# Peptides against a protein of PDB entry 3EFO, part 163

Target 1, 262 residues: chain A of PDB entry 3EFO
Amino acid sequence: SQLADLYKSCETDALINFFAKSAFKAVLHQPLKVIREILVNQTAHMLACYRKNCASPSAASQLILPDSMKVLPVYMNCLLKNCVLLSRPEISTDERAYQRQLVMTMGVADSQLFFYPQLLPIHTLDVKSTMLPAAVRCSESRLSEEGIFLLANGLHMFLWLGVSSPPELIQGIFNVPSFAHINTDMTLLPEVGNPYSQQLRMIMGIIQQKRPYSMKLTIVKQREQPEMVFRQFLVEDKGLYGGSSYVDFLCCVHKEICQLLN

## One batch from the design tools (peptide; made by RFdiffusion4, then SolubleMPNN)

Design b2_p20_5_s1 (from b2_p20_5, 11 letters changed)
Fold by OpenDDE base, seed 2:
Structure b2_p20_5_s1 (fold): chain B 262 residues (1-262), chain A 20 residues (1-20)
Amino acid sequence: as target 1 above (262 residues)
Amino acid sequence: GPLYVRFDSGRVYLVEDVPV
């Protein structure tokens, strides 16, 4: 059917871009709570329509998604958890305004990266490889105390270090003997010059390529206070300010779809 | 029970394992 073809050809990244800009425009004239409710409602209605009209019959206990929208829920949840749409006093008006302005001018690719960051396991780097390490899910569950991770969302870049990060890697990256010696106030990696350092710098360069904004590097040590800022970018987890985890959001969407169809 | 996510391709995942 025509409708089935529409869902099959859906470009989720473009859709998220549209929803984001629409929502961020609405912030000027609608309450944030209403905007969030509309976004959830639109998501549920869209998926309910697919289930009703396009999907093969399946158990009501299952959430049915077209392949083209496999990442729609996660991006939608990220959008809902963005500071622009959160009515929390901890978030400054200036920060909301800043991010709103940025997103309103973002292309599809930029907004995709913005809402769902790249999280790369740097500790797994093969110095002989020219390929980027495979990104992991943006969740604390994917981090390890022994690991070093690079996170980037097009605006910010974080280098997260586990408390048990290998001293060899710390030496390779920072030219210091141990985790304790790492200065988190620096915004640039030292030019150590070894292959590992060079590869990391290469990766950072690739991530920065074709991004409209220069990403400031923040060094983050696990269990130190600044890690809280970093954790806000682990978008699949429960938000610091009450936003749902990805899992919780999927369950929420499923329930709403069921309500629409029953 | 756990929530399962099914795609039109026929692939089924636990809600925790849905690919991104």
Scores: peptide ipSAE 0.566, ipTM 0.950, DockQ to the pose 0.920
Fold by OpenDDE base, seed 5:
Structure b2_p20_5_s1 (fold): chain B 262 residues (1-262), chain A 20 residues (1-20)
Amino acid sequence: as target 1 above (262 residues)
Amino acid sequence: GPLYVRFDSGRVYLVEDVPV
């Protein structure tokens, strides 16, 4: 059917870009609460329509997603959790305006990375391999105290270090003997020159390539104050300002779909 | 009970394990 073909050919990244720009445009003329409700409603209606008209029969306890929309919910949740759409006094008008304008001018690839950052386990690097490490889910549950992770969303870059990061890797990256010796005020990695350092720089370069903005590097130590800022980019977790975790959002969407079909 | 997510491929995941 024409409808089935539509869902099969759906480009989620383009759809999210459209939803984001539409929502951010509406901010100037509609209440934030209404905008958020519309986004959730649109998500539920799209998936309800699929379940009703395209999907094979399934138990009511299951959320049915077409393959083309496997990441639609996570992106939608990230959009809903963006500061532009949150009605919190802690978020300044200037910050809202800034991020709104940024997204309004973003292409599909840029908005994809912006809403769902790339989180790379740097501690797993094989210096003999030219392949980038596979990204992990943007959640605190995927971090480890013995790990080192690089996070990038097209605007910001963070190098997160666990409290038990391997001293040999710390030496390789920072040329210091221990975690405690790392200076988090630096915005550039030192030119250590060993294979591990070179590979990390290469990865950072690849991430920076073809991005419209130069990403500032922030060094983050686990359990230090700046980690709070870093954790806001772990978009699958519960947001600081009332945003849902990815899991909670999926449950919410499922509930709304059931209500629409019952 | 737990929420499950099913894809057209027939793969089923717990909501906590949904691929991204």
Scores: peptide ipSAE 0.558, ipTM 0.950, DockQ to the pose 0.915
Fold by OpenDDE base, seed 3:
Structure b2_p20_5_s1 (fold): chain B 262 residues (1-262), chain A 20 residues (1-20)
Amino acid sequence: as target 1 above (262 residues)
Amino acid sequence: GPLYVRFDSGRVYLVEDVPV
Protein backbone atom coordinates (compact mmCIF):
# COMPACT_ATOMS: atom_id res chain seq x y z
CA SER B 1 0.00 0.00 0.00
CA GLN B 2 0.96 3.61 -0.35
CA LEU B 3 1.10 4.00 3.39
CA ALA B 4 3.23 0.92 3.84
CA ASP B 5 5.63 2.25 1.26
CA LEU B 6 5.81 5.52 3.10
CA TYR B 7 6.89 3.84 6.31
CA LYS B 8 9.37 1.67 4.46
CA SER B 9 10.99 4.68 2.89
CA CYS B 10 11.11 6.66 6.10
CA GLU B 11 14.53 7.86 7.14
CA THR B 12 14.52 8.16 10.89
CA ASP B 13 17.62 10.30 11.06
CA ALA B 14 16.08 12.81 8.70
CA LEU B 15 12.86 12.71 10.64
CA ILE B 16 14.63 13.38 13.92
CA ASN B 17 16.50 16.23 12.32
CA PHE B 18 13.22 17.69 11.15
CA PHE B 19 11.52 17.27 14.50
CA ALA B 20 14.47 18.77 16.29
CA LYS B 21 14.60 21.85 14.12
CA SER B 22 10.86 22.28 14.20
CA ALA B 23 10.76 21.96 17.96
CA PHE B 24 13.71 24.25 18.49
CA LYS B 25 12.09 26.84 16.27
CA ALA B 26 8.86 26.51 18.21
CA VAL B 27 10.70 27.29 21.45
CA LEU B 28 10.48 30.93 20.50
CA HIS B 29 6.70 30.92 20.47
CA GLN B 30 5.44 27.95 22.48
CA PRO B 31 5.88 26.72 26.04
CA LEU B 32 8.39 23.92 26.37
CA LYS B 33 5.80 21.63 27.88
CA VAL B 34 3.54 22.08 24.90
CA ILE B 35 6.36 21.41 22.48
CA ARG B 36 7.25 18.19 24.27
CA GLU B 37 3.63 17.10 24.27
CA ILE B 38 3.38 17.74 20.56
CA LEU B 39 6.45 15.64 19.90
CA VAL B 40 5.13 12.76 21.96
CA ASN B 41 1.75 13.01 20.27
CA GLN B 42 3.30 13.05 16.84
CA THR B 43 5.35 9.99 17.71
CA ALA B 44 2.34 8.17 19.03
CA HIS B 45 0.20 9.12 16.06
CA MET B 46 2.76 7.95 13.55
CA LEU B 47 3.14 4.63 15.27
CA ALA B 48 -0.57 4.25 15.89
CA CYS B 49 -1.19 4.78 12.21
CA TYR B 50 1.34 2.11 11.40
CA ARG B 51 -0.19 -0.33 13.83
CA LYS B 52 -3.65 0.32 12.51
CA ASN B 53 -2.98 0.30 8.81
CA CYS B 54 0.27 -1.51 8.12
CA ALA B 55 1.18 -3.89 10.90
CA SER B 56 -0.08 -7.40 11.43
CA PRO B 57 -2.43 -7.86 14.35
CA SER B 58 -0.54 -8.10 17.61
CA ALA B 59 -1.19 -8.39 21.31
CA ALA B 60 -1.88 -5.27 23.31
CA SER B 61 1.28 -5.96 25.28
CA GLN B 62 3.40 -5.28 22.22
CA LEU B 63 4.72 -2.05 20.83
CA ILE B 64 4.94 -2.42 17.08
CA LEU B 65 7.65 -0.58 15.21
CA PRO B 66 8.46 -0.60 11.54
CA ASP B 67 12.08 -1.45 10.87
CA SER B 68 12.64 2.00 9.43
CA MET B 69 11.73 3.50 12.78
CA LYS B 70 13.47 1.04 15.08
CA VAL B 71 15.48 3.82 16.67
CA LEU B 72 12.92 6.59 16.35
CA PRO B 73 11.77 6.29 19.96
CA VAL B 74 15.22 6.46 21.48
CA TYR B 75 16.17 9.52 19.48
CA MET B 76 12.83 11.14 20.12
CA ASN B 77 13.37 10.63 23.82
CA CYS B 78 16.81 12.16 23.51
CA LEU B 79 15.27 15.15 21.78
CA LEU B 80 12.67 15.49 24.50
CA LYS B 81 15.38 15.40 27.15
CA ASN B 82 17.64 17.91 25.45
CA CYS B 83 18.37 20.98 27.52
CA VAL B 84 16.72 23.17 24.90
CA LEU B 85 13.39 21.47 25.46
CA LEU B 86 13.90 20.36 29.04
CA SER B 87 15.64 22.98 31.11
CA ARG B 88 18.26 21.86 33.56
CA PRO B 89 19.73 24.08 36.26
CA GLU B 90 23.27 23.04 35.46
CA ILE B 91 22.89 24.34 31.92
CA SER B 92 22.97 28.08 31.53
CA THR B 93 20.57 30.03 29.38
CA ASP B 94 23.44 30.97 27.13
CA GLU B 95 24.42 27.36 26.67
CA ARG B 96 20.87 26.39 25.80
CA ALA B 97 20.67 29.21 23.31
CA TYR B 98 23.97 28.15 21.82
CA GLN B 99 22.91 24.54 21.44
CA ARG B 100 19.62 25.61 19.94
CA GLN B 101 21.37 27.63 17.28
CA LEU B 102 23.82 24.85 16.55
CA VAL B 103 21.13 22.25 16.03
CA MET B 104 19.27 24.58 13.71
CA THR B 105 22.22 24.36 11.36
CA MET B 106 23.05 20.68 11.79
CA GLY B 107 22.82 18.13 9.07
CA VAL B 108 21.20 14.77 9.53
CA ALA B 109 24.33 12.96 10.64
CA ASP B 110 25.35 15.72 13.01
CA SER B 111 22.04 15.83 14.78
CA GLN B 112 21.98 12.06 15.08
CA LEU B 113 25.26 12.04 16.94
CA PHE B 114 24.35 15.10 18.92
CA PHE B 115 21.24 13.54 20.40
CA TYR B 116 22.72 10.10 20.96
CA PRO B 117 26.42 10.24 21.80
CA GLN B 118 29.08 7.69 21.14
CA LEU B 119 30.25 6.01 24.32
CA LEU B 120 33.43 4.04 23.82
CA PRO B 121 35.02 1.65 26.31
CA ILE B 122 38.58 2.90 26.10
CA HIS B 123 39.84 0.50 28.73
CA THR B 124 39.26 -2.35 26.30
CA LEU B 125 41.48 -0.94 23.59
CA ASP B 126 43.68 -3.27 21.66
CA VAL B 127 46.73 -1.26 20.80
CA LYS B 128 47.44 -3.56 17.91
CA SER B 129 44.04 -3.06 16.34
CA THR B 130 43.21 -0.34 13.86
CA MET B 131 39.53 -0.67 14.59
CA LEU B 132 37.63 1.63 16.87
CA PRO B 133 36.10 -0.01 19.88
CA ALA B 134 32.43 -0.76 19.62
CA ALA B 135 30.26 1.84 21.25
CA VAL B 136 28.17 0.85 24.23
CA ARG B 137 24.73 2.12 25.05
CA CYS B 138 24.58 5.50 26.72
CA SER B 139 23.60 4.32 30.17
CA GLU B 140 25.20 4.19 33.57
CA SER B 141 24.58 0.47 33.52
CA ARG B 142 27.23 0.17 30.85
CA LEU B 143 29.86 2.00 32.85
CA SER B 144 32.28 0.25 35.14
CA GLU B 145 34.16 1.59 38.12
CA GLU B 146 37.11 -0.22 36.67
CA GLY B 147 36.64 1.26 33.25
CA ILE B 148 37.59 4.28 31.21
CA PHE B 149 35.11 5.61 28.70
CA LEU B 150 35.20 8.23 25.98
CA LEU B 151 31.96 10.03 25.19
CA ALA B 152 31.48 12.27 22.18
CA ASN B 153 28.40 13.93 20.73
CA GLY B 154 29.98 16.12 18.09
CA LEU B 155 30.16 19.12 20.38
CA HIS B 156 31.60 17.75 23.59
CA MET B 157 34.11 15.07 24.37
CA PHE B 158 34.44 13.49 27.79
CA LEU B 159 36.94 11.06 29.16
CA TRP B 160 35.33 9.35 32.12
CA LEU B 161 37.52 7.55 34.65
CA GLY B 162 36.16 4.99 37.05
CA VAL B 163 37.34 5.22 40.63
CA SER B 164 38.94 1.83 40.23
CA SER B 165 40.47 2.46 36.83
CA PRO B 166 43.59 0.37 36.35
CA PRO B 167 46.67 2.26 37.48
CA GLU B 168 48.54 1.03 34.46
CA LEU B 169 46.01 2.66 32.17
CA ILE B 170 46.07 5.84 34.17
CA GLN B 171 49.82 5.81 33.90
CA GLY B 172 49.54 5.10 30.22
CA ILE B 173 47.16 7.95 29.52
CA PHE B 174 48.17 10.61 32.01
CA ASN B 175 51.63 9.58 33.16
CA VAL B 176 50.57 9.77 36.79
CA PRO B 177 50.62 6.99 39.35
CA SER B 178 47.00 6.98 40.46
CA PHE B 179 43.45 8.13 39.97
CA ALA B 180 43.90 10.79 42.61
CA HIS B 181 46.73 12.38 40.69
CA ILE B 182 44.73 12.96 37.52
CA ASN B 183 44.29 16.63 36.80
CA THR B 184 40.76 17.17 35.58
CA ASP B 185 41.48 20.76 34.60
CA MET B 186 43.45 19.74 31.57
CA THR B 187 41.75 19.83 28.20
CA LEU B 188 44.43 17.91 26.36
CA LEU B 189 45.91 14.54 27.05
CA PRO B 190 49.64 14.49 27.61
CA GLU B 191 51.79 12.98 24.94
CA VAL B 192 53.01 10.05 26.96
CA GLY B 193 54.17 8.21 23.89
CA ASN B 194 53.27 4.64 24.75
CA PRO B 195 51.12 2.54 22.42
CA TYR B 196 48.02 2.89 24.53
CA SER B 197 48.27 6.65 24.69
CA GLN B 198 48.91 6.81 20.99
CA GLN B 199 45.93 4.62 20.24
CA LEU B 200 43.65 6.73 22.38
CA ARG B 201 44.86 9.89 20.75
CA MET B 202 44.30 8.36 17.37
CA ILE B 203 40.75 7.45 18.25
CA MET B 204 40.08 10.92 19.51
CA GLY B 205 41.54 12.30 16.35
CA ILE B 206 39.38 10.13 14.15
CA ILE B 207 36.28 11.17 16.04
CA GLN B 208 37.22 14.80 15.78
CA GLN B 209 38.09 14.70 12.11
CA LYS B 210 34.66 13.42 11.21
CA ARG B 211 32.89 16.29 12.93
CA PRO B 212 32.48 19.91 11.84
CA TYR B 213 32.93 21.32 15.33
CA SER B 214 35.99 21.20 17.51
CA MET B 215 35.25 19.20 20.62
CA LYS B 216 36.90 20.32 23.82
CA LEU B 217 37.98 17.44 26.01
CA THR B 218 36.67 17.26 29.54
CA ILE B 219 38.23 14.77 31.90
CA VAL B 220 35.76 13.43 34.41
CA LYS B 221 36.48 11.45 37.54
CA GLN B 222 33.78 9.20 38.83
CA ARG B 223 32.09 10.53 41.98
CA GLU B 224 33.42 14.02 41.51
CA GLN B 225 31.05 16.89 40.94
CA PRO B 226 31.64 17.24 37.20
CA GLU B 227 30.41 13.69 36.72
CA MET B 228 26.91 14.99 37.19
CA VAL B 229 27.24 16.90 33.96
CA PHE B 230 28.67 13.87 32.22
CA ARG B 231 25.82 11.68 33.30
CA GLN B 232 23.36 13.94 31.54
CA PHE B 233 24.82 12.59 28.32
CA LEU B 234 23.85 9.07 29.32
CA VAL B 235 20.64 9.67 27.45
CA GLU B 236 19.01 6.31 28.00
CA ASP B 237 18.90 6.83 31.75
CA LYS B 238 16.28 8.70 33.64
CA GLY B 239 17.16 12.33 33.59
CA LEU B 240 17.02 14.81 36.37
CA TYR B 241 14.03 17.08 36.62
CA GLY B 242 11.57 15.09 34.58
CA GLY B 243 13.46 13.40 31.78
CA SER B 244 12.35 9.84 31.12
CA SER B 245 14.51 6.82 30.64
CA TYR B 246 14.34 5.13 27.28
CA VAL B 247 12.37 2.28 28.79
CA ASP B 248 9.90 4.60 30.41
CA PHE B 249 9.49 6.49 27.19
CA LEU B 250 8.72 3.34 25.26
CA CYS B 251 6.09 2.46 27.80
CA CYS B 252 4.66 5.94 27.57
CA VAL B 253 4.48 5.80 23.80
CA HIS B 254 2.85 2.40 23.93
CA LYS B 255 0.19 3.64 26.29
CA GLU B 256 -0.58 6.62 24.13
CA ILE B 257 -0.84 4.45 21.04
CA CYS B 258 -3.27 2.20 22.82
CA GLN B 259 -5.32 5.18 23.86
CA LEU B 260 -5.45 6.38 20.29
CA LEU B 261 -6.56 3.04 18.94
CA ASN B 262 -9.04 2.10 21.66
CA GLY A 1 2.80 -7.43 32.42
CA PRO A 2 5.97 -6.98 30.45
CA LEU A 3 6.01 -4.77 27.40
CA TYR A 4 7.48 -6.20 24.24
CA VAL A 5 8.70 -4.38 21.20
CA ARG A 6 8.08 -6.09 17.89
CA PHE A 7 9.59 -5.06 14.61
CA ASP A 8 7.98 -5.80 11.30
CA SER A 9 10.98 -7.97 10.56
CA GLY A 10 9.66 -10.32 13.20
CA ARG A 11 12.18 -9.54 15.88
CA VAL A 12 10.75 -9.23 19.36
CA TYR A 13 12.41 -7.79 22.42
CA LEU A 14 11.55 -7.00 25.95
CA VAL A 15 11.29 -3.28 26.35
CA GLU A 16 14.49 -3.33 28.39
CA ASP A 17 16.36 -5.10 25.62
CA VAL A 18 15.37 -3.06 22.60
CA PRO A 19 18.45 -2.49 20.50
CA VAL A 20 19.66 0.96 19.61
Scores: peptide ipSAE 0.571, ipTM 0.952, DockQ to the pose 0.935
Fold by OpenDDE base, seed 4:
Structure b2_p20_5_s1 (fold): chain B 262 residues (1-262), chain A 20 residues (1-20)
Amino acid sequence: as target 1 above (262 residues)
Amino acid sequence: GPLYVRFDSGRVYLVEDVPV
């Protein structure tokens, strides 16, 4: 059917960009709660329509997603959890205004990265390989105390170090003997010059490529205060200020779809 | 019961395991 074809051709990244800009424009005229509800409703309606008209019959206990929209829910949840749409006093008006303006000017690729960061397991780097490590899900569950992770969202770059991160890697990256010696006040990695350091720098460079803004680097030690800021970018987790986890959001969307169809 | 997510490809995931 024509409708089925539309879903097959759907570009989720473009759709999210559209929803983001629409929502962020609406912030000027509508309550945040209403905007969030509209976004959820739009998501549910789109998927309900698919289930009703395009999808094969399935059990009510299943959430049906077209392949083209496999990442729609996660991005939508990320949008909903953006500080611009959160009604928390802990978030300054200036921060909301800043991010709002940024997103309003973002292209599709930029907004994609912005809403769902890249989280790379740096501790798995093979210095003999030119390939970037595969990104992991943006969740605490994907971190390890023994690991080192690089997170980037187009605006910020974080180098997260587990408390038990390998000393040899710490030495390779920072030229210090241990985790405790790492200076988190640094915004630049030292020029150590070994292969691992060079590869990490290369990766950081690749991530920075084609991004409109120079990403500030923040070095984060696990269990230190700045980690709280870092964890806000683990977008699949439950938000600090009331946002849903990805799983919870999927359940929410499913329920709303069922309500629409029953 | 648990929520499952099904794609057109036929792949079915537990909600916690949905790929991104």
Scores: peptide ipSAE 0.564, ipTM 0.950, DockQ to the pose 0.924

Design b2_p20_5_s2 (from b2_p20_5, 9 letters changed)
Fold by OpenDDE base, seed 2:
Structure b2_p20_5_s2 (fold): chain B 262 residues (1-262), chain A 20 residues (1-20)
Amino acid sequence: as target 1 above (262 residues)
Amino acid sequence: GPLLVRFSDGSVYPVEDVPV
């Protein structure tokens, strides 16, 4: 059927790009609350239509996603939690305007990375490998106090260090003896020159490659105040300003779909 | 139990384990 073909051909990253730009354009003439509601409704309607017309029969208690939209909900939730669509006074007008402008000019690949960052466990690096470490889910649950993680969303780059991160890695990256000695005011990693440092710098270079904007590096120590900023990029978690976790959003979408089909 | 998410390929995951 035409509908089945449509869902098969759907590209979630392109769709998110479209929704983001549409929503960010709408900010100029619609209340933010309305925009968010529209996005949720659109998501629910698309998935309800799939369930009704294309999906194999399944229990009503299950959320059914077409393969082409496996990650649609997570990206949609990220979009909904973006500062441009939030009405909280803690978010400056300048910041919202800035991000709005950026997204309006982003291509599909850029917006994909922007809404769902790449989070890399660099403490697992094999200095003999040219392969990038496999990205982990953007959630605190994937972090470890013993770990070191690199997060990038095309605009920002964070190097997060657990309080128990290995001293040898700290020495390798920062040329300091311990976690306590790391200067978080630095925006550049020192040229230590050892294989681990070189590998990390290579990875950072690869991530920066082909991105339209230079990502500023922020060093983040676990349990320090600046970590709160970093946590905002753990997009699958509950947002600081009331945004839903990915799990909560999935449940919300499911409920709305059920309401549409009942 | 937790919400289950089913993909068109037949795979099923608890909501907490949905692949991204």
Scores: peptide ipSAE 0.535, ipTM 0.946, DockQ to the pose 0.892
Fold by OpenDDE base, seed 4:
Structure b2_p20_5_s2 (fold): chain B 262 residues (1-262), chain A 20 residues (1-20)
Amino acid sequence: as target 1 above (262 residues)
Amino acid sequence: GPLLVRFSDGSVYPVEDVPV
């Protein structure tokens, strides 16, 4: 059907870009609560329409997603959890304004990365390979105390180190003997010159390529204060300021769809 | 049971294991 074809051709990244810009524009003249409700409603309506008109019959207890919108919910949740759409006093007006303006100028690729960061397990690097490590889900559950992770969203870059990060990697990256010796005030990695350091730099370079903004590097030690900032970018987790986890959001969307169809 | 997510390709995942 024509509708089925539409869903097949749907590009989630473009939709998210559109929704983001629309929502961020609406912030100027609509309450944040209303904007969030509209976004959820739109998501539910789109998926309800699919279920009603395109999807094969299935149990009502299941959430049905077309392949083209496989990641729509996760990105939508990320959008909903963006500081621009949150009504929390802890978020400054300046920060909201800044991020709003940034997103308003972002292309599809930029906004995709912005809302759902790349989280790379750096501790798994093969120095003999030019292949980037596969990104992991942006959730604390995917971190490990033994791991080192690089997170990038096009604006910020974080190097997160677990408390039990391998000393050899720490030495390779920072040229210090242990986790405790890492200086988190640094914004640039030392030029140690070993293969691992070079590989990491290469990866960072690739991530930075074709990004409109230079990403400042922040070194984050697990359990230290700066980790709180880092955790805000673990977008699948429950937000600090009232945002839902991805799992909770999926459940919410499912419920809304059921309400629309029943 | 947990919410299951089904994709058009027929794959089914628990809500906590949905691919992104």
Scores: peptide ipSAE 0.536, ipTM 0.946, DockQ to the pose 0.906
Fold by OpenDDE base, seed 5:
Structure b2_p20_5_s2 (fold): chain B 262 residues (1-262), chain A 20 residues (1-20)
Amino acid sequence: as target 1 above (262 residues)
Amino acid sequence: GPLLVRFSDGSVYPVEDVPV
C-alpha cells in the first residue's frame, strides 16, 4: 500500500530535524505546554496510523514501531526535554534563545547528534585498531566506575572518568599517577605520545570531523560536582527538570496510541 | 504485564531493552 511505502521511506533524522525546527519556531507564538502536547500527539498519531493501517495484527498491549521509526520516540523525548521547550525558571531566557538559534540552523546530521549524543567506551580501545568503539546507550546504566567514556553532541565533548578507572589508562592519557591527580580544569589533553594517547586523540579528531563547531572538551571525574552537568547529556535517563526517561516516554506514547485507536 | 515493543521485522523487546 501507499502508506506502507511511506513508512518504509521515512527518515527519522529528517523528521526530528523538522519537528525540532517547527517546535522551536512555534515557541514564539504558542505556550510551551501546547507545543509539547502537539509533539506527543503527532508522535502517537503517526504510530497509531501505522498500527491501524500497516502493521500485522498484534496484541493491543504491545507498542508497534516500524523499522524506519524505531528511534523516533527516543529522539522525540530528547526534543521534549530540551531546554527550549521546558518551562523551568532555572533556565535563563538567554540560554533558551541561544539553543533555539543553534538548532534553527542545524542540518539533519547536526541535529541528530545534538539531540542524541555519542557515548563511547574508550577504556575498551584497541590501540591496534583504527575503528571507533561502538557507542553505548546514553544512560547512567551504561557507565561503570572502572570505565572511561567520551561523550560528544556536536557542541560539547566530555571525557568522563570512573572513580576506579585503570591507573595505567590515566597515566597513558594524562601522564599522572592516579585519578586524584587529574586536573579537570584543562580543556586539552596532553600529548603524552604513547599509543593509547594517540589513539584517543585520533578518535576525538574523527568525532570532530565535518562538525560545524569546534567542540570544547571537559574532563569530568565521577562523583565530583561537574558530573551533574555531564549527566544531563545522558538523555535516556529521567531529566533533572522533570523530563521523562526513554522507558517512561515509550509507555506514555503507547497509552496515547491506545486512546486514539480504542 | 510489562510493555513489549515490536518492530516491523518481528523482533520483540521489553520496553527497558528497546534497541536504539
Scores: peptide ipSAE 0.534, ipTM 0.947, DockQ to the pose 0.913
Fold by OpenDDE base, seed 1:
Structure b2_p20_5_s2 (fold): chain B 262 residues (1-262), chain A 20 residues (1-20)
Amino acid sequence: as target 1 above (262 residues)
Amino acid sequence: GPLLVRFSDGSVYPVEDVPV
């Protein structure tokens, strides 16, 4: 059917880019609450239409996603949790204006990375392998006190160090003997010159490639104050300023779909 | 029970384990 073909041809990254720019334009003439409601409704309606017209029969208790939209909800939730669409006094007008301007000029690939960051387990690097580490889910549950993670969203880059991160890796990256000796005021990694350091620098270079902005590096120690900023980029978790977790959002979308169809 | 997510190919995941 024509409708089935439409869903097969859908590109989630393109949709999110469109929704983001549409929403951020609407901020100029619509209340934020209305914009958020429209985005949720649009998500629910698209998925309800699929369930009604394209999906195989399934239990009403299940959320049915077409393959082309399997990650639509997570990106939509990230969009909804962006500071431009949040009505919180803790968010400055300048920050809202800045984020709005950035997204309005982003291409499809840029907005995809911006809304859902890349989180890499750097501590798993094999210096004998040419393979890059696979990205993990952007959630605190995927971090470990023994781990080292690199996060990038196209604008910012964070190197997160667990309190129990391996001393040998700390030595390899920073040329210091322990976690306590790491200087978090650094915006550049030292050129230590060992294979692990070189591989990390290579990965950072690859991430920076073809990005329109130079990503500033922020070194973050677990349990130190700056970690709070880093945690805001763990977009699958509940937001500090009232945004839902990914799990909660899926449940919300499912509920709305059920209301539309029953 | 917990919310399950089903893809068009028939694969099913708990809401906590949905691939991203």
Scores: peptide ipSAE 0.528, ipTM 0.945, DockQ to the pose 0.914

Design b2_p20_5_s3 (from b2_p20_5, 8 letters changed)
Fold by OpenDDE base, seed 2:
Structure b2_p20_5_s3 (fold): chain B 262 residues (1-262), chain A 20 residues (1-20)
Amino acid sequence: as target 1 above (262 residues)
Amino acid sequence: GPLLVRFSSGEVYPVEDVPV
């Protein structure tokens, strides 16, 4: 059917880009709360329509997603949790305006990365490999106190250091003997010159490549106050300002779909 | 049990294990 074909051919990344730009445009003439509600409703209606008209019979207790939209919910939740759509006073008008402007000009690939960052476990780097390490889910549960992670969303780049990061890696990256000696005020990694440092710099270069904006590097130590900023980019977790975790959002979407179909 | 998410391909995951 035409409808089935539509869902089959759906490009979620393009759809998210569209929703983001539509929502960010709507900020100019609609309350933020209304915009968020519309986005949730649109998500629920799309998926309800699929379940009703296209999906194979399944238990009502299950959330049914077409393959083409398997990541729609996670990106939608990220969109909903974006500072542009939040009314919290902790978020400056300038910051919202800045991000709004950026997203309004983003292509599909850029917006995808923006809403769901790339989180790389660089402590697992093979210095002999030219391949990027496999990204992990953007959640605190995927971090390790013994690990070092690089996070990038096209605008920001963070190097997160666990409190128990191996001294040899710290030495390799920063040329300092321990975690305590790392200067978090640095925006550039030192030119240490060893294979590990070179590999990390290569990875950072690859991530920066093909991105329209230069990403400023922020060094983040676990358990230090600035880590809270970093945690905001762990988009699958519960938001700092009331946003839902990915799990909670999935449950919410499921409930709304059920309500629409009952 | 946890909410299950089913893809049209037939893959089924607990809500906490849904791939992205």
Scores: peptide ipSAE 0.631, ipTM 0.959, DockQ to the pose 0.886
Fold by OpenDDE base, seed 5:
Structure b2_p20_5_s3 (fold): chain B 262 residues (1-262), chain A 20 residues (1-20)
Amino acid sequence: as target 1 above (262 residues)
Amino acid sequence: GPLLVRFSSGEVYPVEDVPV
């Protein structure tokens, strides 16, 4: 059917880009609460339509996603949790305006990375491999006190270090004997020159390639103040300013779909 | 990009094992 073909041809990244720009434009003329409701309703309607007209019969208790939209909900939740769409007084007007303008000018690839960052387990690197490590989900549950992780969203780059990070890796990256000796004020990694350091730099270079902005590097130690900023980029978790976790959002969407179809 | 998720019994799980 034509409708089935439409869902098959859907590009989630392009759709999110469209929704983001549409929502951020609407901020100038509509209340934020209304905009958020519209986005949720649009998500539910699209998926309800699929379930009704395209999907094979299935239990009503299940959330059914077409392959083309398998990551639509997570992106939508990230959009809903963006500071531009939040009416919290803790968010300055300047920050809201800045983020709005950034997204309004982003292409599809840029917005994809912006809303859902890459989180790479650097502590698992094989110095003999030229491949990027497999990204993990952007959640605190995927971090470990013994691990080192690199996060990038196209604008910012964070190197997060667990309190129990391996001393040998710390030595390899920073040329210091322990976690306590790491200087978090630096925005550039030192030129240590060993294979591990070189590989990390290579990875950072690959991430930076063809991105419109030069990402600033922030070194983050677990349990220090800057970690709070870092955690805001763990987009699948519950937001600091009232945003839902990805799990909660899926439940919400499912409920709305059921309401539409029953 | 984001990873695929499965919804089961009110919980969401990764479809693929992701190294930690």
Scores: peptide ipSAE 0.520, ipTM 0.919, DockQ to the pose 0.096; fails the geometry check
Fold by OpenDDE base, seed 3:
Structure b2_p20_5_s3 (fold): chain B 262 residues (1-262), chain A 20 residues (1-20)
Amino acid sequence: as target 1 above (262 residues)
Amino acid sequence: GPLLVRFSSGEVYPVEDVPV
């Protein structure tokens, strides 16, 4: 059917870009609460339409997603949790305006990375491989105290170190003997020159390649105060300022779909 | 029970394990 073909050809990244820009434009003349509600409703309506007209019959207790929209909900939740759409006094008007303007100028690839960062487990690097490590989900649950992770969203880059990060990797990256010796005030990795250091630098270079903005590196130690900033980019977790976790959002969307169809 | 997510391809996941 024509409708089935439409869903198969859907480009979710382009759709998210459109929704983001539309919502951020609407901020100028609509209440934030209304904008968020519209986005949720649009998500629910799109998926309800698919379930009604295209999907095979399934239990009402299941959320059904077309393959083309596998990541639509997660990106939509990230959009909803963006500071521009949150009504919290902790977010300054200037910050809201700044991020709004940034997103309004982003292409499809830019907005995709911006809303859902890359989180790479660099402690798993194979120095003999040219392949990037597979990204993990942006959630605290995917971090490990023994791990080292690189996070990038096109604007910021973070190197997160677990409190039990391997000393050999710390030595390899920072040329210091232990976690405690790492200086988090640095914004550049030292030129250590070993294979692991070179591989990490290569990965950072690849991430930076063809990005419109130069990402400043922030070194973050687990359990130190600056980690709070890093955690804000773990977008699948519950938002600090009232946003839903991805799991909660999926449940919410499912509920809305059921209400539309039943 | 826990919410399950089904893709059109036939894959089914618990809500907490949905791939991104």
Scores: peptide ipSAE 0.635, ipTM 0.959, DockQ to the pose 0.895
Fold by OpenDDE base, seed 4:
Structure b2_p20_5_s3 (fold): chain B 262 residues (1-262), chain A 20 residues (1-20)
Amino acid sequence: as target 1 above (262 residues)
Amino acid sequence: GPLLVRFSSGEVYPVEDVPV
């Protein structure tokens, strides 16, 4: 059917870009609450339409997603939790305006990375490999106290270090003997020159490639104050200033779809 | 039971394990 073809050909990244720009434009003349509701409704309607017209019969207890929209919900949730759409006094007007303008000028690839960051377990680096580590889910649950993770969203880059990060890796990256000796005020990694350091720098370079903005590096130690900022980029988790976890959002979407179809 | 997510490809995941 025509609808089935549409869903098969759907480009979720482009759709998210569109929704983001539309929503961020609407901020100028609509209440944030309304905008968020519209986004949720649009998501639910699209998926309800799929379930009604395209999907094979399935139990009502299941959320049905076309393959083309596998990541639609997670990106939509990220959009909903963006500071531009959150109604919290803790978020400055300037920050909202800044991020709004940034997104309004972003291409599809940029917005995709922006809304769902890359989180790389660099403690697993193979210095003999040119391949990037496989990204992990942007959730606290994927972090480990023994791990070192690099997060990038096209605007910011974070190097997160667990409290039990391997001393040898710390030495390799920072040329210091322990976690406690790491200077988090640094915005650049030292030129240590060992294979691990070089590999990490290479990875950082690759991540920076073809990005319109130079990502400032922030070094974050687990359990230190700056980690709170870092955690805001763990977009699958429940937002500090509101917004659902990815899991909760999926449940919410499912309920909305059921309401539309019943 | 937990919410299950089914893809058109036939893959089924618990809501907490949905790939992204």
Scores: peptide ipSAE 0.633, ipTM 0.959, DockQ to the pose 0.899

